# Ledger of designs, part 22: peptides against a protein of PDB entry 5KEZ

Target 1, 320 residues: chain A of PDB entry 5KEZ
Amino acid sequence: NVAIYNPFRPWWERYQPVSYKLCTRSGNEDEFRNMVTRCNNVGVRIYVDAVINHMCGNAVSAGTSSTCGSYFNPGSRDFPAVPYSGWDFNDGKCKTGSGDIENYNDATQVRDCRLTGLLDLALEKDYVRSKIAEYMNHLIDIGVAGFRLDASKHMWPGDIKAILDKLHNLNSNWFPAGSKPFIYQEVIDLGGEPIKSSDYFGNGRVTEFKYGAKLGTVIRKWNGEKMSYLKNWGEGWGFVPSDRALVFVDNHDNQRGHGAGGASILTFWDARLYKMAVGFMLAHPYGFTRVMSSYRWPRQFQNGNDVNDWVGPPNNNGVI

## One batch from the design tools (peptide; made by RFdiffusion4, then SolubleMPNN)

Design b1_p10_1_s2 (from b1_p10_1, 8 letters changed)
Fold by OpenDDE base, seed 3:
Structure b1_p10_1_s2 (fold): chain B 320 residues (1-320), chain A 10 residues (1-10)
Amino acid sequence: as target 1 above (320 residues)
Amino acid sequence: AVDSTEPTFA
């Protein structure tokens, strides 16, 4: 991914890829392979956060300022380490003046235009699908168990399916023969927009952002909410079917007061209430559960916004 | 709604 130095090595630089090389601030490919092997040998499985909707931001300077030193040029859409060129992006397909998503009520914009300036890959092209599949298959061959698909809302479900259809079975050294990768898709659907979580059920599980948002209001006792109202928690509260839901109290985005859920989201900053929410989630049978492991950073609020929400995990001069 | 991943170039 791109190496950002202003601010200094933010967490979100990880979501701006310039290649599919397994070489980042966390380590190189050999170290990753070693970790996966050691984890698998004791029954701990690895699921990769796969960023396949886009490459880096369109305004990032060209050069070799990346975690693996690969050259890239956002201006000309050149990513030779893949390789991608201008033919592999949706620049000509997106019809907005800025090239970015401008109206989230237009599903075509949401999927064909750039998410906050991130160069949008032409996932309709078999070439692009194949390059992504090769990346994911390399990870499968290393021994990962599955994937979180980042920004799935911004990809056409059929394009995702086409990529998934190219994937290998899991590594037979650790998984039963014929096993398929576990897939869950990040889709923010709180209602009111045209793109629905149900559009993606055919590809795997989806994130249920209503879960943390609603649980937060109940645990906080907002608006007269009571714990007794959780009697029909799950589908009874309008959530997606349990067998399609990936549930969580918070994630890296809404932990910072953004993404989806707003102020209702409980985090480790609210330690007592957070423990109650996580305990309830783990005890309740609804959905596939995910527990957040995060870190403390020096929050500084200006005009209602944390100016340090970019701060990544503890590191040594950018190296974790 | 979108996630809070905000590319910063300045």
Scores: peptide ipSAE 0.035, ipTM 0.560, DockQ to the pose 0.602; fails the geometry check
Fold by OpenDDE base, seed 1:
Structure b1_p10_1_s2 (fold): chain B 320 residues (1-320), chain A 10 residues (1-10)
Amino acid sequence: as target 1 above (320 residues)
Amino acid sequence: AVDSTEPTFA
């Protein structure tokens, strides 16, 4: 991915790829392969956060300022490490003046325009689908068990399906023959927008963002809410079917007040309430559960906003 | 609702 130095190596640089090389601040490919093997050997499975909707920001400077030293040029849409060129992006499909998503009530913009300036890949092209599938298949061959598909609401479900249809079965050294990768898709659907979680049920599970938002409100006792109201928690609260839901109390975005959920989201900063929420989630049978593992950062609030919400996980600060 | 991934400018 791109190496961002202002602010200094933020968490979100990881979501701005310039290649599909397994070479980031988290480690190199050999280290990753070693970790996957060791984990599989003790029954711990690995699911990769796959960023396949886009490449890096359109305004990032060209050069070799990346975690693996690969050259890239966002201005000319040149990513030779893949390779991608100007033919592989949706610049010509997006009809907004800025080239970015401007109206989330327009499903075509949401899927064909840039997410906050991130160069949007032309996933309708078989070439692009194949390059992504090659990346994911390499991971499958290493021994991963599945994927979180980042920014899924910004991809057409049929394009996702086309990529998934190219995927290999899981590595038979650790998984039964014929096993398929576990897929869950990040789709933010709190209602009121045209793109629905149900659009993606055919590809795998979907993140249920209503879960953490509503649970936080209840445990915080906002608006007269009581825990006894959780009697019909799940589908009774308007959530997606249990067998399509991936549920969580918080994620890296809404932990920082971003994304979906707002101030209701419980985090480790509110330790007692957070433990209650996580405990309830693990005890309740609804959905596939995900537990957050995060870190502390030096929060600094200015005008109600944490100006240090960019701070990345503990690292050796620029070794890679 | 917007995904919070933020682009950067040089």
Scores: peptide ipSAE 0.070, ipTM 0.773, DockQ to the pose 0.682
Fold by OpenDDE base, seed 5:
Structure b1_p10_1_s2 (fold): chain B 320 residues (1-320), chain A 10 residues (1-10)
Amino acid sequence: as target 1 above (320 residues)
Amino acid sequence: AVDSTEPTFA
């Protein structure tokens, strides 16, 4: 991914890829392979956060400022380490003046335009699908158990399906022969927008962002909500079917106050309430649960916004 | 709702 120095190595640089090389601040490919092996050997499975909707931001300067030193040129859409070129992006499809998503009520913008300036891959192209599949298959062959598909809302479900259809079975050294990768898709659907979580059920599980949002409201006792109302928690609250739901109290985005759920989201900053929410989540049978492991950072609120929400994990001068 | 991924600047 790109190496960002202003601000200094933010968490979100991880979501600006310039190649599919397993070479980041977390380690190199050999180290990753070693970790996966060690984890699998003790029954811990690895699921990779796969960033396949986009490459890096369009405004990033060309060069080799990346975690693996790969050259890239956002201006010309040149990512030779893949390789991608200008033919592999949706620039011509997006009809907004900025090239970015401007209206989330327009599904075509959401899928074909850039997410906050991130160069949007043309996932309709078999070439692009194949390059992504190669990346994911390499991980599968290493021994990962599945994937979180980042920004799935911004990809056409059919394009995702086409990629998934290219995937290998899981590594038989650790998984039963013929096992398929576990897929869960990040789709923000709180209602009121055209893109629905149900659009993606055919590809695997989806994130249920209503879960954390509503649970936060209940635990905080907002709007007269009571714990007793949770008796029909899950489908009874309008959530997706349990077998399609991946549930969580918070994630890295909404933990920073700007993601789906807003101020209702409970985080480790409110330790007591957070533990109550996580405890409830783990005790309740609805959905596939995900527990957050995060870190503290020096929050600084200005006009209600944390100006340090970019801060990445603890590091030593950029080295994790 | 907007994905909270921040844009990159050089």
Scores: peptide ipSAE 0.030, ipTM 0.677, DockQ to the pose 0.715; fails the geometry check
Fold by OpenDDE base, seed 2:
Structure b1_p10_1_s2 (fold): chain B 320 residues (1-320), chain A 10 residues (1-10)
Amino acid sequence: as target 1 above (320 residues)
Amino acid sequence: AVDSTEPTFA
């Protein structure tokens, strides 16, 4: 991914890829392979956060300022380490004036235009699908168990399906022969927008952002809500079917005061209430559960916004 | 990544 130095190595640089090389601030491919092997040998499975909707931001300077030293040029859409060129992006398909998503009520914009400036890959092209599948298959062959698909809301479900159909079975050294990768898709659907979580059920599980948002309001006792109202928690509250839901109290985005759920989201900053929410989630049978492991950072609020929300995990001069 | 309710990243 791109190496950003202003601010100094933010967490979000990880979501701006310039290649599919397994070479980041977390380590190189050999170190990753070693980690996966050691984890699998003791029954701990690895699921990769796969960033396949886009490459880096359109405004990032061209050069070799990346975690693996690969050259890239956002201006010319040149990513030779893949390789991608200008023909592999949706610039011509997006019809907005800025090239960015401008209206989230327009499903076509949401999927064909740039997410906050991130160069949008043309996932309709078999070439692009194959390059992504090769990346994911390399990970599968290393021994990962599945994937979180980042920004799935911004990809056409059919394009995702086409990529998934190219995937190998899991590594038979650790998984039964014929095992398929576990897939869960990040889709933010709190209602009110045309893109629905149900559009993605055919590909695997989806994130249920209503879960953390609604649980937060109950635990915080907002609007007179009570724990007793959780008697029909799950489908009874309008959530997706349990067998399609991945549930969580918070994630890295809304932990920083932004993202889906708003101020209702509980985080480790509210330790007591957060433990109550996580405890309830783990005790309740609805959905597949995900527990957040995070870190503290020096929050600095200005006009209601944390100006240090970019701060990444503890590191040694940028190296994790 | 980000959504309509999330901040813009450089």
Scores: peptide ipSAE 0.025, ipTM 0.573, DockQ to the pose 0.345

Design b1_p10_1_s3 (from b1_p10_1, 7 letters changed)
Fold by OpenDDE base, seed 1:
Structure b1_p10_1_s3 (fold): chain B 320 residues (1-320), chain A 10 residues (1-10)
Amino acid sequence: as target 1 above (320 residues)
Amino acid sequence: AVFSTRPTFA
């Protein structure tokens, strides 16, 4: 991915790829293979956060300022390490003046335009689908068990399906023959927008962002809400079917106080309430559960916003 | 603006 130095190596640089090389501040490919093997040997499975909707931001300077040193040029849409070129992006398909998503009530913009400047891949093209599938199949062959598909809301479900149809079965050294990768898709659907979680049920599970948002309000006792109201928690609260839901109390985005739940989201910063929420989630039989493992950073609030919400995880890998 | 979070309208 791109190496961002202002601010200094933020967490979100990891979501700005310039290649599909397994070479980042988290380690190199050999180290990753080693981890996957060791984990599989003790029954711990690995699910990769796959960033396949886009490449890096359109405003990032061209050069070799990346975690694996690969050259890239956002201005010319040149990513030779893949390779991608100007033919592989939706620049000509997006009809907004800025090239970015301007109206989230327009499903076509949401899927064909750039997410906050991130260069939007033309997933309708078989070439692009194949390059992504090659990346994911490489991970499958290493021994991963499945994937979180980042920014699925911004991809057409049919394009995702086309990629998934190219995937290999899981590695038979650790999984039964014919096993398929576990897929869950990040779709932010709190209602009121045209893109729905149900659009993606055919591809796998979907993140249920209503879960953490509503649970937070209940445990915080906002608006007179009570724990007893959780009697019909799940589908009774309007959530997606249990067998399609990936549930969580918080994630890396809404942990930082904005989007997909806002101030209602419980985090480790409110330790007691957070433990209650996580405990409830693990005890209640709804959805596939995910527990967050995060870190502390020096929060500094200005005008209600944490100006240090960019701070990435602790890292001692140097300048890579 | 630099990408840091997923935008939502709800």
Scores: peptide ipSAE 0.055, ipTM 0.789, DockQ to the pose 0.133
Fold by OpenDDE base, seed 3:
Structure b1_p10_1_s3 (fold): chain B 320 residues (1-320), chain A 10 residues (1-10)
Amino acid sequence: as target 1 above (320 residues)
Amino acid sequence: AVFSTRPTFA
């Protein structure tokens, strides 16, 4: 991914890929292989956060400022380490003036235009699908158990399916023969927008952002909410079917006060209430559970916004 | 400008 130095190595640089090479702030490919092997050998499985909707931001300077040193040029859509070129992006398909998503009520913009400047891959092209599948199959071969598909809301479900159909079975050194990768898709659906979580049920599980938002409201006792109201928690509250739900109290985005859930989201900053929420989630049978492991950062609020929400995990001069 | 990964939701 791109190496950003202003601000200094933010967490979100990881979501701006310039190649599918496995060398990042976390380590190189050999170290990753070693970790996956050691984890699998003790029954701990690895699920990769796969960023396949886009490459880096269109305004990032060209050069070799990347975690693997690979050259890239966002301006010319040149990513030779893949390789991708201008033919592999949706610049010609997106019809907005800026090239960015301008109206989230327009499903075609949401899928075909750039997410906040991130160069949008043409996932309708078999070439692009194959390059992504090769990346994911490489990870499967290493021994990962599945994937979180980042920004799935911004990809056509059929394109995702086409990629998934190219995936190999899991590595038989650790998984039963014929095992398929576990897939869950990040889809932000709190209602009010045309893209629905149900559009993606055919590809695997989806994130249920209503879960953390509503649970936060209840545990905070907002609007007269009571714990007793959780007696029909899950589908009874309008959430997606349990067998399609990936549930969580918070994620890295809404933990920072923006995105899906707003102020209702409980985080480690409210330790006691957060432990109650996580405990309830783990005890309740609804959905597939995910527990967040995060870190403290020096929050500085200006006009209601944390100007330091970019701060990444504890590191040594950018190396985690 | 440097881009974050998600837009701010209202």
Scores: peptide ipSAE 0.064, ipTM 0.802, DockQ to the pose 0.147
Fold by OpenDDE base, seed 2:
Structure b1_p10_1_s3 (fold): chain B 320 residues (1-320), chain A 10 residues (1-10)
Amino acid sequence: as target 1 above (320 residues)
Amino acid sequence: AVFSTRPTFA
């Protein structure tokens, strides 16, 4: 991915890929392979956060300022380490004046235009699908158990399915023969927008963002809501079917006050209420559960916004 | 302009 130095190595640089090389601040490919092997040998499975909707930001300077030193040029859409060129992006397909998503009520914009400037890959092309599948299959062959598909809301479900159909069975050294990768898709659906979680049920599980938002409201005792109302928690509250749901109290985005859930989201900053929420989630038989492991950072609020929301995990001068 | 968060409509 791109190496950003202003601000200094933010967490979100990880979501701006310039290649599919397993070479980042977390380590090189050999170190990753070693980690996967050691984890699998003790029954701990690895699920990769796969960024396949886009490459890096349109405004990032061209050069070799990346975690593996690969050259890239956002202006010309040149990513030779893949390789991608200008023909592999949705620039001509997006109809907005800026090239960015301008209206989230327009499903076509949400999927064909750039997410906040991130260069949008043309996932309708078999070439692009194959390059992504090669990346994911390399991970499968190393021994990962499945994937979180980042920004699935911004990809057409059929394009995702086409990529998934190219995937290998899991590595038989650790998984039963014929095992398929576990897939869960990040789709933000709190209602009121045209893109629905149900559009993606055919590909695998979907993140249920209503879960953390509503649970936070109840535990905070907002609007007179009571814990006793959670008796029919799950489908009874209008959530997706349990076998399609990936549930969580918070994620890295809304932990920083960004995106879905707003101020209702509980985080480790409110330790007591957070432990109550996580405890309830783990005890209640709805959905596939995910527990957040995060870190503290020096929050500094200006005009209601944390100006340090970019701060990444603990590191030594950029080295994790 | 850098990406810092994933926006939602609401």
Scores: peptide ipSAE 0.065, ipTM 0.799, DockQ to the pose 0.134
Fold by OpenDDE base, seed 4:
Structure b1_p10_1_s3 (fold): chain B 320 residues (1-320), chain A 10 residues (1-10)
Amino acid sequence: as target 1 above (320 residues)
Amino acid sequence: AVFSTRPTFA
């Protein structure tokens, strides 16, 4: 991914890929292989956050400022380490003046235009699908158990399906023969927008953002909500089917106070309430649970927004 | 950042 130094190595640089090479702030491919092996050997499975909707931001300077040193040129859509070129992006498909998503009530914009300037890959192309599948298959062959598909809302479900259909079975050294990768898709659906979580059920599980939002409201005792109302928690609250749900109290985005779920989202900053919410989530059978492991950072609020929301995990001069 | 420009949900 791109290496950003202003601000200094923010967490979100991880979501701006310039190659599919396994060399990042966290280590190189050999170290990753070693970690996956050690984890698998003790029954701990690895699920990779796969960024496949886009490459880096269109405004990032060309050069070799990347975690693996690969050259890239956003202006010319040149990512030779993949390789991608101008034919592999949705520049001509997006109809907005800016090239970015401008209206989230327009499903075609959401999927065909750039997410906050991130160069949008043409996932309709078999070439692009194959390059992504090769990346994911490399990880599968290393021994990962599955994937979180980043920004799935911004990809056509059929394109995702086409990629998934190219995936190998899991590594038989650790998984039963014929095992398929575990897939969960990041789809923000709190209602009110045309793209629905149900559009993605055919590909695997989806993130249920209503879970954290509603649970936060209940635990905070907002709007007269009571714990007794949780009797029919899950589908009874309008959530997706349990076997399609990936549930969580918070994630890295909404933990920073301005994302999906709003102010209701509980985080470690509210320790007591957070423990209550996480405890309830783990005790309740609805959905596949995900527990957040985060860190403190020097929050600085200006006009209600944390200007330091970019701060990444504890690191040694950028190395995690 | 991607986060800062995403729609906010109350």
Scores: peptide ipSAE 0.051, ipTM 0.795, DockQ to the pose 0.118

Design b1_p10_1_s4 (from b1_p10_1, 8 letters changed)
Fold by OpenDDE base, seed 1:
Structure b1_p10_1_s4 (fold): chain B 320 residues (1-320), chain A 10 residues (1-10)
Amino acid sequence: as target 1 above (320 residues)
Amino acid sequence: AIDTSRPTFA
């Protein structure tokens, strides 16, 4: 991915890829293989956060300022390490003045335009689908068990399906023959927008962002809410079917006080309430549960906003 | 609108 230096190596640089090389501040490919093997050997499975909707931001300077030193040029849409070129992006398909998503009530913009300047891949092209599938199949060959598909809301469900149809069976060294990768898709659907979580049920599970938002409100006792109201928690609260739901109290985005759920989201900063929420989630039989493992950062609030919400996880491998 | 916005740098 791109190496961002202002602010200094933020967490979100990881979501701006310039290649599909397994070479980041988290480690190199050999180290990753070693981890996957060790984990699989004790029954711990690995699911990769796959960023396949886009490459890096269009405003990032061209050069070799990346975690594996690969050259890239956002201005010309040149990513030779893949390789991608100008033919592999949706620049000509997006019809907004800025080239970015401007109206989330227009599903075509949401999927064909750039998410906050991130260069949007033309997933309708078989070439692009194949390059992504090759990346994911490489991970499957290493021994991963499945994937979180980042920014699935911004990809056409049919394009996702086309990629998934190219995936190999899981590695038979650790999984039964014929096993398929476990797929869950990040789709933010709190209602009020044309894109729905149900659009993606055919590809796998979907993140249910209503879960953390509503649970936070209840446990905080906002608006007169009581825990006794959780009697019909799940489908009774308008959530997606249990067998399609991936549920969580918080994630890396809404943990920082913005995005889906807003201020209602419970985090480790409110330790007692957070433990109550996580405990309830693990005890209640709805959805596939995900427990957050995060870190503290030096929060500095200015005008109600944390100016240090960019701070990345602890790192001991220097400037790589 | 609710999105998965991530900052970019120029």
Scores: peptide ipSAE 0.079, ipTM 0.806, DockQ to the pose 0.845
Fold by OpenDDE base, seed 5:
Structure b1_p10_1_s4 (fold): chain B 320 residues (1-320), chain A 10 residues (1-10)
Amino acid sequence: as target 1 above (320 residues)
Amino acid sequence: AIDTSRPTFA
């Protein structure tokens, strides 16, 4: 991914890929392979956060400022380490003036335009699908158990399906022969927008962001909500079917005060309420649960916003 | 300018 130095190595640089090389601040490919092997050998499975909707931001300077030193040029859409070129992006498909998503009520913008400047891959192209599948298959062959598909809301479900259809079975050294990768898709559907979580059910599970948002409201006793109302928690609250739901109290995005759920989201900053919410989640049978492991950072609020929400995990002068 | 954001969804 790109190496950003202003601000200094923010967490979100990880979501701006320039290649599919397993070479980041977390380690190199050999170290990753070693970790996957060690984890699998003790029954701990690895699910990769796969960033396949986009490459890096269009405004990032060209060069070799990346975690593996690979050259890239956002301006010309040149990512030779893949390789991708200008033909592999949706620039001509997006009809907004900025090239970015401007209206989330327009599904075509949401899927064909850039997400806050992130260069949007043309996933309709078999070439692009194959390059992504190659990346994911490499991970599968290493021994990962499945994937979180980042920014799935911004990809056409059919394009995702086409990629998934190219995937290998899981590594038989650790998984039963013929096993398929576990897929969960990041789709933010709080209602009111044309793109629905149900659009993605055919590809695997989806993130149920209503879960954390509504649970936070209940635990905080907002709007007169009571714990007793959780008696029909799950489908009774309008959530997706349990067998399609990946549920969580917070994630790396919304624990920073903005995004799906807003201020209702409970985080480790409110320790007591957070433990109540996580405890409830783990005790209740609805959905497939995900528990957050995060870190504290020096929050600085200005006009209600944390100006340090970019701060990444603890590090030694950029080295994790 | 340098891209300084990954979007959070509202």
Scores: peptide ipSAE 0.037, ipTM 0.778, DockQ to the pose 0.124
Fold by OpenDDE base, seed 2:
Structure b1_p10_1_s4 (fold): chain B 320 residues (1-320), chain A 10 residues (1-10)
Amino acid sequence: as target 1 above (320 residues)
Amino acid sequence: AIDTSRPTFA
């Protein structure tokens, strides 16, 4: 991914890929392979956060300022380490003036235009699908158990399916022969927009963002809500079917005081309420549960916004 | 409207 130095190595640089090489601030490919092996050998499975909707931001300067040293040029859409070129992006397909998503009520914009300036890959092309599949298959062959598909809301479900159909079975050294990768898709659906979580059920599980938002409201006792109302928690509250749901109290985005769920989201900053929410989630038989492991950072609020929401995990001068 | 769930990258 790109190496950003202003601000100094923010967490979100990891979501701006310039290659599919397995070398980042977390380590190189050999170290990753070693970690996967050690984890699998004790029954801990690895699921990769796969960023396949886009490459880096269109405004990032060209050069070799990346975690693996690969050259890239956002201006010319040149990513030779893949390789991608200008024909592998949706620039011509997006019809907005800016090239970015401007209206989230237009499903076509949401999927064909750039998410906050991130160069949008043309996932309709078999070439692009194959390059992504090669990346994911390399990870499968290393021994990962599955994937979180980042920004799935911004990809056509059929394009995702086409990529998934190219995937290998899991590594038989640790998984039964014929096992398929576990897939869950990040889709932000709180209602009110044309793109629905149900559009993605055919590809695997989906994130249920209503879960954390509603649970936070209840535990905070907003609007007179009570814990007793959670008796029919799950489908009874209008959530997706349990066998399609990936549930969580918070994620790295909404933990930073903005995003889906807004101020209702509970985080470790409110320790007591957060433990109540996580405990309830683990006790209640709805969905596949995900528990957040995060870190503290020096929050600095200005006009209601944390100006330090970019701060990444603890590191030694950029090295994790 | 915009989806504010994902932060804008600098």
Scores: peptide ipSAE 0.072, ipTM 0.810, DockQ to the pose 0.429
Fold by OpenDDE base, seed 3:
Structure b1_p10_1_s4 (fold): chain B 320 residues (1-320), chain A 10 residues (1-10)
Amino acid sequence: as target 1 above (320 residues)
Amino acid sequence: AIDTSRPTFA
């Protein structure tokens, strides 16, 4: 991914890929392979956060400022380490003046335009699908158990399916023969927009952002909410079917006030309430649970916004 | 500087 130095090595640089090489601020491919092996050998499985909707931001300077040293040029859509070129992006499809998503009520725009400037891959092309599948298959062959598909809301479900259909079975050194990768898709659906979580049920599980948002209001006792109202928690609260849901109290975005949930989201900053929410989630049978492991950063609020929401995990001069 | 903020939802 791109190496950002202003601000200094933010967490979100990880979501701006310039290649599918497995060398980042966390380590190189050999170290990753070693970690996967050691984890699998003791029954701990690895699921990769796969960023396949886009490459890096269109405004990032060309050069070799990347975690693996690969050259890239966002301006010319040149990513030779893949390789991708201008033919592999949706620049010609997106009809907005900026090239970015401007209206989330336009499903086509949400899928074909750039998410906050991130260069949008043409996932309709078999070439692009194959390059992504090769990346994911490399990880599968290393021994990962599955994937979180980042920004799935911004990809056509059929394109995702086409990629998934190219995937290998899991590595038989650790998984039963014929096992398929576990897939869950990040889709932010709180209602009010044309894209629905149900559009993605055919590809695997989806993130249920209503879960953390609603649980937060209950635990905080907002609007007269009571714990007794959780009697029909799950589908009874309008959530997706349990067998399609991946649930969580918070994620890296909404713990920073981004995305879905707003102020209702409970985080480690409210330790007691957060423990109550996480404990309830783990005790309740609804959905597939995910527990967040985060870190403290020096929050500084200006005009209601944390100017340090970019701060990444504890590191040594950018190396984790 | 690239805007890394995702859309907010109620």
Scores: peptide ipSAE 0.047, ipTM 0.791, DockQ to the pose 0.109

